# Designs tried in a protein design run: peptides against a protein of PDB entry 6UG1. Part 276

Target 1, 304 residues: chain A of PDB entry 6UG1
Amino acid sequence: SNEERKRRKYFHMLYLVCLMVHGFIRNEWINSKRLSRKLSNLVPEKVFELLHPQKDEELPLRSTRKLLDGLKKCMELWQKHWKITKKYDNVGLYMRTWKEIEMSANNKRKFKTLKRSDFLRAVSKGHGDPDISVQGFVAMLRACNVNARLIMSCQPPDFTNMKIDTSLNGNNAYKDMVKYPIFWCEVWDKFSKKWITVDPVNLKTIEQVRLHSKLAPKGVACCERNMLRYVIAYDRKYGCRDVTRRYAQWMNSKVRKRRITKDDFGEKWFRKVITALHHRKRTKIDDYEDQYFFQRDESEGIPD
Target 2, 301 residues: chain A of PDB entry 6UG1 as posed
Amino acid sequence: SNEERKRRKYFHMLYLVCLMVHGFIRNEWINSKRLSRKLSNLVPEKVFELLHPQKDEELPLRSTRKLLDGLKKCMELWQKHWKITKKYDNEGLYMRTWKEIEMSANNKRKFKTLKRSDFLRAVSKGHGDPDISVQGFVAMLRACNVNARLIMSCQPPDFTNMKIDTSLNAYKDMVKYPIFWCEVWDKFSKKWITVDPVNLKTIEQVRLHSKLAPKGVACCERNMLRYVIAYDRKYGCRDVTRRYAQWMNSKVRKRRITKDDFGEKWFRKVITALHHRKRTKIDDYEDQYFFRRDESEGIPD

## One batch from the design tools (peptide; made by RFdiffusion4, then SolubleMPNN)

Design b2_p30_3_s2 (from b2_p30_3, 12 letters changed)
Fold by OpenDDE base, seed 5:
Structure b2_p30_3_s2 (fold): chain B 304 residues (1-304), chain A 30 residues (1-30)
Amino acid sequence: as target 1 above (304 residues)
Amino acid sequence: MDDLEEKLNKYYLILKEDISKFDELMEEIL
């Protein structure tokens, strides 16, 4: 019905903003001074120096290479720190079906709320799910004075899916779900004026995204619970930015059709949400990023 | 998870009963 379509759209919007607020809260928690002091001790001086290379005036790419090597070593150090990777409870923050939402709402389950203290303890011990691990990695980089962002791929239910029952085939569902991350890191490269993408936990990769990312879900089974639609960046100064354009090869032709921002109402609403979560002034880094997004939009073109 | 799943279930039930509560729920969240 038209009512069900409206209900799914509105619940998608509420779900999206709740996810974005969750990302904001986790981004605040990883700014903990107590956690920062503990995590800085995981990074040897030689690795710290690689994270903070001098500008090579002759070839800025040499400085970028040092930073990339430092980030690689940090990823290795983080894997050594992380002792226990817990499975997600059910689907974690991956996309739920409309049936799962209906069933969850009707079931009075007691959910375990993770408190800030529990999170900080989990990160400090290296015990938790992959999301906590990524968040802790961002905290470690921030503890080393690296301009690291927490990235969240928000997975609200698909409001464009009007099927009553979206039963997912149970076989390998968890493996396909966790094939691509929901959380990752970006690091500002002051030399190239670009964000470096870092997945320390899932794919264990560092990339300089040009047209496509390795973190973008591929294949039907992987996309069932991980649809690239809303990639939100949270910086150390409580900035909030939509960075979906970086990771979406086909933003205009494919991704936009699955976003609330496909229409003027949704665009205005989403802009208000981003503005509410963006607690810092604009910087030159934002200018470089917006210029990059503009160039990516021009290069993709308008789909015929 | 944080209180997110409980909130989402609450909000789903509220919207299922009265979709006009959308704006009120948005104000509660932000």
Scores: peptide ipSAE 0.631, ipTM 0.954, DockQ to the pose 0.869
Fold by OpenDDE base, seed 3:
Structure b2_p30_3_s2 (fold): chain B 304 residues (1-304), chain A 30 residues (1-30)
Amino acid sequence: as target 1 above (304 residues)
Amino acid sequence: MDDLEEKLNKYYLILKEDISKFDELMEEIL
């Protein structure tokens, strides 16, 4: 019905803003001074120096290479720190079907709320799910004065899916779900004026995204619970930015059709949400990023 | 919000009963 379509759209919006607020709160938690002091001790001076290379005036690429090497070593150090990776309870923050949402709403299950203290303890011990691990990695980089962002791929239910029953009946459903991350890191490269993408936990990769990311879900089974639609960046100064354009190869042709921002109402609403979660002034880093997004929009072209 | 799942279930039920509560729920969240 038209009513069901509207209800799914509105619930998608509420779900999306709740996810974005969740990311914001986790971003505040990883700014903990107590956690920062503990995590800075994981990074030896030699690795710290690689994270803060001098500017090579002859070849700025040498400075970027040092930063990349420092980030690689930080991923290795983080893997040594992280003792236990817990499986997600059910689907974690991956996309639920409409049937799963309805079933969950009818089930009076007491959800265990993770408190800030429990999160900080989990990160400090190296004991938690992959999302906590990524968030802790961002905290470690921030503890080393690296301009690291927490990235969240928000997975609200697909409001474009009007099917009543979308049973995901697959023996490999969990493996396919977790094949691509929901959380990752970005690090500002002051030399190249670009964000470096870092997945410390899932794919264990560092990339300088040009046209495509390795973190973008591929294949039907992976896209069932992980649709690249809303990639939100949270910085150490409580900035909030939509960075979906970096990771979406086909933003205009494919991704936009599955976003609330496909229409003017949704665009205005989403802009209000971003503005409400953006607690810092604009910087030159934002200008370089917006210029990159503009160039990516021009290079994709207008879909026929 | 680490009560995220509970809130999402609450909001689903509220919208299922009365879709006009959307704006009120948005104000509760932000």
Scores: peptide ipSAE 0.617, ipTM 0.951, DockQ to the pose 0.830
Fold by OpenDDE base, seed 2:
Structure b2_p30_3_s2 (fold): chain B 304 residues (1-304), chain A 30 residues (1-30)
Amino acid sequence: as target 1 above (304 residues)
Amino acid sequence: MDDLEEKLNKYYLILKEDISKFDELMEEIL
């Protein structure tokens, strides 16, 4: 019905805001001064120097290479720190079906809330799920004065799916769900004026994204619980930005159709949400990023 | 998770009963 379509749209919106607020809260928690002091001790001076290379005036690419090497070594150090990777409870922050939402709402299940103190302890001990691990990695980089963002791929239910039964075929193994991350890191390269993508936990990769990312879900089974639609970046200064354009090869032709921002009402609403979560002034880094997004939109062209 | 799942279930039930509560729920979240 039209009513069910409206209900699914509005619940998608509320779900999206709740996810974005969750990302904001986790971004605040990783700014803990106590955690920062502990995590800085994991990074030896030689690695710190690689994270903060001097500008090579002859070949700026050498400075970027040092930063990339520093980030690689930080990933290795993080793997040594992280002792226990827990599985997600159920589906974690991956996308639920409408059937699962209906069933969950009818079930009076007590959910365990992870408190800030428990999170900080988990990161400090190196014990937690992959999301906590990524968030802790961002905290370690921030403890080393690196301009690192927490990235969250928000997975609200698909409001464009009007099927009553959205049961996934039982073969959607936990392995297919977790094949691609929900959380990752970005690091500002001041030399190339670009964000470097870092997945320290799942794919264990560092990327300089041009046209596509390895972190973008591919294949039917992976996309059932992980649809690239809302990739939100949270910086150390409580900035909040939509960075979906970086990771979406086909933003205009494919991704936009699955976003609330497909219509003017949804665009205005989503801008309001981003503005509410963006607690810093604009910087030259935002200008370079917006210029990159503009160039990506021009290069994709208008969908025929 | 944080109380996220409990909140989401609450908000789903509220919207299921009265979709006009959307703006009120948005103000509770932000």
Scores: peptide ipSAE 0.638, ipTM 0.956, DockQ to the pose 0.870
Fold by OpenDDE base, seed 4:
Structure b2_p30_3_s2 (fold): chain B 304 residues (1-304), chain A 30 residues (1-30)
Amino acid sequence: as target 1 above (304 residues)
Amino acid sequence: MDDLEEKLNKYYLILKEDISKFDELMEEIL
């Protein structure tokens, strides 16, 4: 019905804002001074120096290479710190079906709220799910004075899916689900004026995204619970930015149709949500990023 | 995760009963 379509749209919006607020709160928690002091001790001086290379005036690419090497070593150090990777409870923050939402709402499950103290302890001990691990990695980089963002691929239910029952294939469902991350890191490269993408936990990769990312889900089974639609960046100064354009190869042709921002109402609403979660002034980094997004939009073109 | 899931379940039930509660729920979240 039209009512069910409206209900699914509104619940998608509420779900999306709850996810975005969750990302904001986690971003605040990883700014903990106590955690920062502990995590800075994981990074030896030589690695810290690689994270903060001098500007090579002749070849800025050499400075970027040092930063990339520093980030690689930080990933290796983080793997040594992280002792226990827990599986997600159920589907974690991956996309639920409408059936799963209906069933969950009717089930009086007691949920064990992860408090800030529990999160800080988990990161500090190296015990937790992959999301906590990524968040802790961002905290470690921030503890080393690296301009690192927490990235969250928000997975609200698909409001464009009007099927009553969305059966997902049960076989390997968890492996297919976790093939691509929900959380990752971006690091500002002051030399190239670009964000470097870092997945320290899942794919264990560092990339400089040009046209496509390795973190973008591929294949039907992987896309069932991980649909790239809302990639939100949270910086150390409580900035909140939509960075979906970086990771979406086909933003205009494919991704936009599955976003709330497909219409003017949804666009205005989403801008209000971003504005409410954006607690800093604009910077030159935002200008470089917006210029990159503009160039990516022009290069994709308008879908026919 | 777990508080988020509880909230989402609560909000789903509220919207299922009364879709006009959308704005009130948005104000509770932000």
Scores: peptide ipSAE 0.643, ipTM 0.955, DockQ to the pose 0.933

Design b2_p30_3_s3 (from b2_p30_3, 10 letters changed)
Fold by OpenDDE base, seed 1:
Parts: sequence; structure tokens; C-alpha cells
Structure b2_p30_3_s3 (fold): chain B 304 residues (1-304), chain A 30 residues (1-30)
Amino acid sequence: as target 1 above (304 residues)
Amino acid sequence: MDELEEKLAEYYKKLKEDMSKFDELMKEIL
């Protein structure tokens, strides 16, 4: 019905805001001074120096290479720190079906909230799910004075899916679900004036994204619970930015059709949500990023 | 995660009962 379509759209919007607020809160928790002091001790001086290379005036690319090597070593150090990777409870922050949402609304489940203290303890001990691990990795980089962002791929239910029942096949569903991350890191390269993508936990990769990312879900089974639509960046100064354009190869032709921002109402609404979560002034870094997004939009073109 | 699921389940119920509550629920979240 038209009513069900409207209800799914509105619930998608509420769900998206809740996810974005969750990402914001986790980003605040990452900025813990107590956690920062503990995590800085995981990074040897030699690795810290690689994270903060001098500008090579002859070849600025050498400075970027040092930063990339420093980030690689930080991923290795993080793997040594992280002792226990817990599975997600149910589907974690991956996308739910409309049936699962309906069932969850009808079930009086006792939910256990992860408190800030429990999160900080989990990160400090190296015990938690992959999302906590990524968030802790961002905290470690921030503890080393690296301009690292927490990235969240928000997975609200698909409001474009009007099917009543979407039965997902059980056992292979978890492996396909976790094939691609929901959380990752970006690091500002002051030499190339670009964000470097870092997945320290899932794919264990570092990328300088040009046209596509390895973090973008591929294949029907993986996209059932991880649909790239809303990639939100949270920086150390409580900035909030939509960075979906970086990771979407086909933003205009494919991704936009699955976003609330497909129409003027949704675009204006989503801009208000981003503005409410963006607690810092604009910087030259934002200018370079917007220029990159503009060039990516021009290079993709408008689909006919 | 679980608190988020609880809130989302509540918001789904409220929205299913009355879609006009959308703007109120948005103000509660932000």
C-alpha cells in the first residue's frame, strides 16, 4: 500500500538517525583521555615517527609512503593487542529485514546496553566485536595525534524493498554478512591532501581510494545485510560528514536510488541531520574533500 | 547495540500506531 511505503520510508529515516547518533556517541567515547594514554603506549617511537613524517620537498610521495608504512605497522600492533574477537549478537549493526523488524517490535526482549565504561574496558583489554576493535584502532591513531576518522556504513532497512517476507538463508548468512565491514578508519594525508582508507580488522587493507574501494560490498548475498548507502565520517573534533561518494562507484546511477536523498525532501532532511551532528567549523580539509567529491560526480556523470 | 534495538522497536511501534508522530520521534532522537 501507499501507507506501508510511507511507513517504511519514515522508519528508515528514524533508523538512520539512530545509527548516526550511535556513531556520534562511539566517536565521543573514542576521544577518552584515559583510553588515549593507554593506547599511545602500544605505538613505539619509530612507528610514531612514520605516522608523522617530515615533508619531503623533493618527492612528497615519500612522505605519504612513510605514513602508509606507519599505518601498516599500526594495524600489525593492533592485531597483537586484540585478543578476543567476539561474534556479533544476531546481526549487529548490519541491515535487518522488514520481517525481522516486525518480529523485534513484537518481542519483549531484554536488551543489554554497552556502557561507556564497558566499551573503554573492552578496547583496553582487546576483547570485543569487530566494531569495537575498529573503534579502538581509531582511538589508538588519535592517541598518536593522527587525524583519524571513524567511518560508519549505516544500514537502515531498505525502504525501497516492498516485499512482505524476505527470508534470508540461515547458516551462510553470517559469513556473507561479515565479509565487508560496517566500521572502518580514514586517515588524513596532509601531503597528498587526501583521506586514506584503513580497514584494520576485516579485510586488513589500506587504500587510497580513487574510483572504487574494496570495502564496497559486492555480490547479492553480501548486499542483503550490507548495502552501501550512507557512509558517515566522524572526526576527532566532532565533525560529521557524508563520505558515501568516496566508496560508491555508482553513486548517481545506483546508490542514490536507495537513499532518502533521492528526492528534494529527503536531501533537505538528511542535510539537517548532518548539520545537527556536525559540531565543528569548516576547514581546508573539507574543501579538498568536497573538491574530490565534485570531481567524482563529474567523472561518473548523470545516468541517462 | 541492544539499547538502540530497544529504541528502534519502540519507534517502530509508535510509528505503526500513528505515522503523524514522526516529527515528534525525530525531535526525541536529535
Scores: peptide ipSAE 0.528, ipTM 0.941, DockQ to the pose 0.938
Fold by OpenDDE base, seed 3:
Structure b2_p30_3_s3 (fold): chain B 304 residues (1-304), chain A 30 residues (1-30)
Amino acid sequence: as target 1 above (304 residues)
Amino acid sequence: MDELEEKLAEYYKKLKEDMSKFDELMKEIL
């Protein structure tokens, strides 16, 4: 019905805001001074120096290479720190079906709230799910004065899916779900004036994204619970930015059709949400990023 | 996660009952 379509759209919007607020809160938690002091001790001076290379005036690429090497070593150090990776309870923050949402609304489950203290303890001990691990990795980089962002691929239910029953019946459903991350890191490269993508936990990769990312879900089974639609970046100064354009190869042709921002109403609404979560002034880093997004939009072209 | 799921379940119920509550629920979240 038209009513069900409207309800799914509105619930998608509420769900998206809840996810974005969750990302914001986690971004605040990882700014903990107590956690920062503990995590800085994981990074030896030699690795710290690689994270803060001098500018090579002859070849700025040498400075970027040092930063990349420092980030690689930080991923290795983080893997040594992280003792236990817990499985997600059910689907974690991956996309739920409309049937699962309806069933969850009917179930009086007592939900256990992860408190800030429990999160900080989990990160400090190296004990938690992959999302907590990524968030802790961002905290470690921030503890080393690296301009690291927490990235969240928000997975609200697909409001474009009007099917009543979308039962995901597959023996490999969990493996396919977790094949691509929901959370990752970006690091500002002051030399190249670009964000470096870092997945420390899932794919264990560092990328300088040009046209496409390895973190973008591929294949039907992986896309069932992980659709690249809303990639939100949270910085150490409580900035909030939509960075979906970096990771979406086909933003205009494919991704936009599955976003609330497909129409003017949704665009205005989403801009208000971003503005409400963006607690810092604009910087030159934002200008370089917006210029990159503009160039990516021009290079994709207008879909026929 | 669980708190988020609880809130989302509540918001789903409220929205199923009355879609006009959307703006109120948005103000509760932000």
Scores: peptide ipSAE 0.525, ipTM 0.940, DockQ to the pose 0.938
Fold by OpenDDE base, seed 5:
Structure b2_p30_3_s3 (fold): chain B 304 residues (1-304), chain A 30 residues (1-30)
Amino acid sequence: as target 1 above (304 residues)
Amino acid sequence: MDELEEKLAEYYKKLKEDMSKFDELMKEIL
């Protein structure tokens, strides 16, 4: 019905805001001074120096290479620190079906709220789910004075899916779900004026995204619970930015159709949400990023 | 995560009962 379509759209919007607020709160928690002091001790001086290379005036790419090597070593150090990777309870922050939402609304479940203290303890011990691990990795980089962002791929239910029952095939559903991350890191490269993408936990990769990312879900089964639509970046100064354009090869032709921002109402609404979560002034880094997004939009073109 | 699920379940119920509550729920979240 038209009513069900409207309800799914509105619930998608509420769900998206709740996810974005969750990302904001986690981004605040990883700024903990107590956690920072503990995590800085995981990074040897030689690795710290690689994270902070001098600018090579002759070839800035040499400085970028040092930073990339430092980030690789940090990823290795983080894997050594992380002792226990817990499975997600159910689907974690991956996308739910409309049936699962309906069932969850009808079931009185006791929910265990992860408190800030529990999170900080989990990160400090290296015990938790992959999301906590990524968040802790961002905290470690921030503890080393690296301009690291927490990235969240928000997975609200698909409001464009009007099927009553979206039964997912149970076989391998968890493996397909976790094949691609929901959380990752970006690091500002001051030499190239670009964000470096770092997945320390899932794919264990560092990339300089040009047209596509390795973190973008591929294949039907992987996209059932992980649809690239809303990639939100949270910086150390409580900036909030939509960085979906970086990771979406086909933003205009494919991704936009699955976003609330497909129409003017949704675009205005989403801009208000981003503005509410963006607690810092604009910087030159934002200018470089917006220029990059503009160039990516021009290069993709308008789909015929 | 679990608190989020509880809130989302509540918000789903509230929207199912009355979609006009959308703006109120948005103000509660932000």
Scores: peptide ipSAE 0.526, ipTM 0.940, DockQ to the pose 0.937
Fold by OpenDDE base, seed 2:
Structure b2_p30_3_s3 (fold): chain B 304 residues (1-304), chain A 30 residues (1-30)
Amino acid sequence: as target 1 above (304 residues)
Amino acid sequence: MDELEEKLAEYYKKLKEDMSKFDELMKEIL
């Protein structure tokens, strides 16, 4: 019905805001001064120096290479720190079906909220789910004065799916769900004027995204619970930015059709949400990023 | 995560009862 379509759209919007607020809160928690002091001790001086290379005036690429090597070593140090990777409870922050949402609304489950103190302890001990691990990695980089962002791929239910039964075939193994991350890191490269993508936990990869990312979900089974639609970046100064364009190869042709921002109402609403979560002034880094997004939009072209 | 699921379940119920509550629920979240 038209009513069900409207209800799914509105619930998608509420769900998206709740996810974005969750990302904001986690980004605040990883700014803990106590955690920062502890995590800085994991990074030896030689690795710290690689994270803060001098500008090579002859070949700026050498400075970027040092930063990349520093980030690789930080990823290795993080693997040594992280002793226990827990499985997600249920589906974690991956996408739920409309059937699962309906069933969850009818179930009186007692939920266990992870408190800030428990999160900080988990990161400090190296015990937690993959999301906590990524968030802790971002905290470690921030403790080393690296301009690291927490990235969240928000997975609200698909409001474009009008099927009544959205049961996934029971073979959608936990492995297919977790094949691609929901959380990752970005690091600002001041030499190339670009964000470096870092997945320290899942794919254990560092990439300089040009046209496509390795972190973008591919294949039917993986996309059932992980649709690239809303990739939100949270910086150390409480900035909030939509960075979906970086990771979406086909933003205009494919991704936009699955976003609330497909229409003017949704675009205006989503801008208000971003503005409410963006607690810093604009910087030259934002200008370089917007220029990159513009170039990516031009290079994709208008979908025929 | 679990608190989020509880709130989302509540919001889903409230929206099923009355979709006009959308703006109120948005103000509760932000």
Scores: peptide ipSAE 0.523, ipTM 0.940, DockQ to the pose 0.932

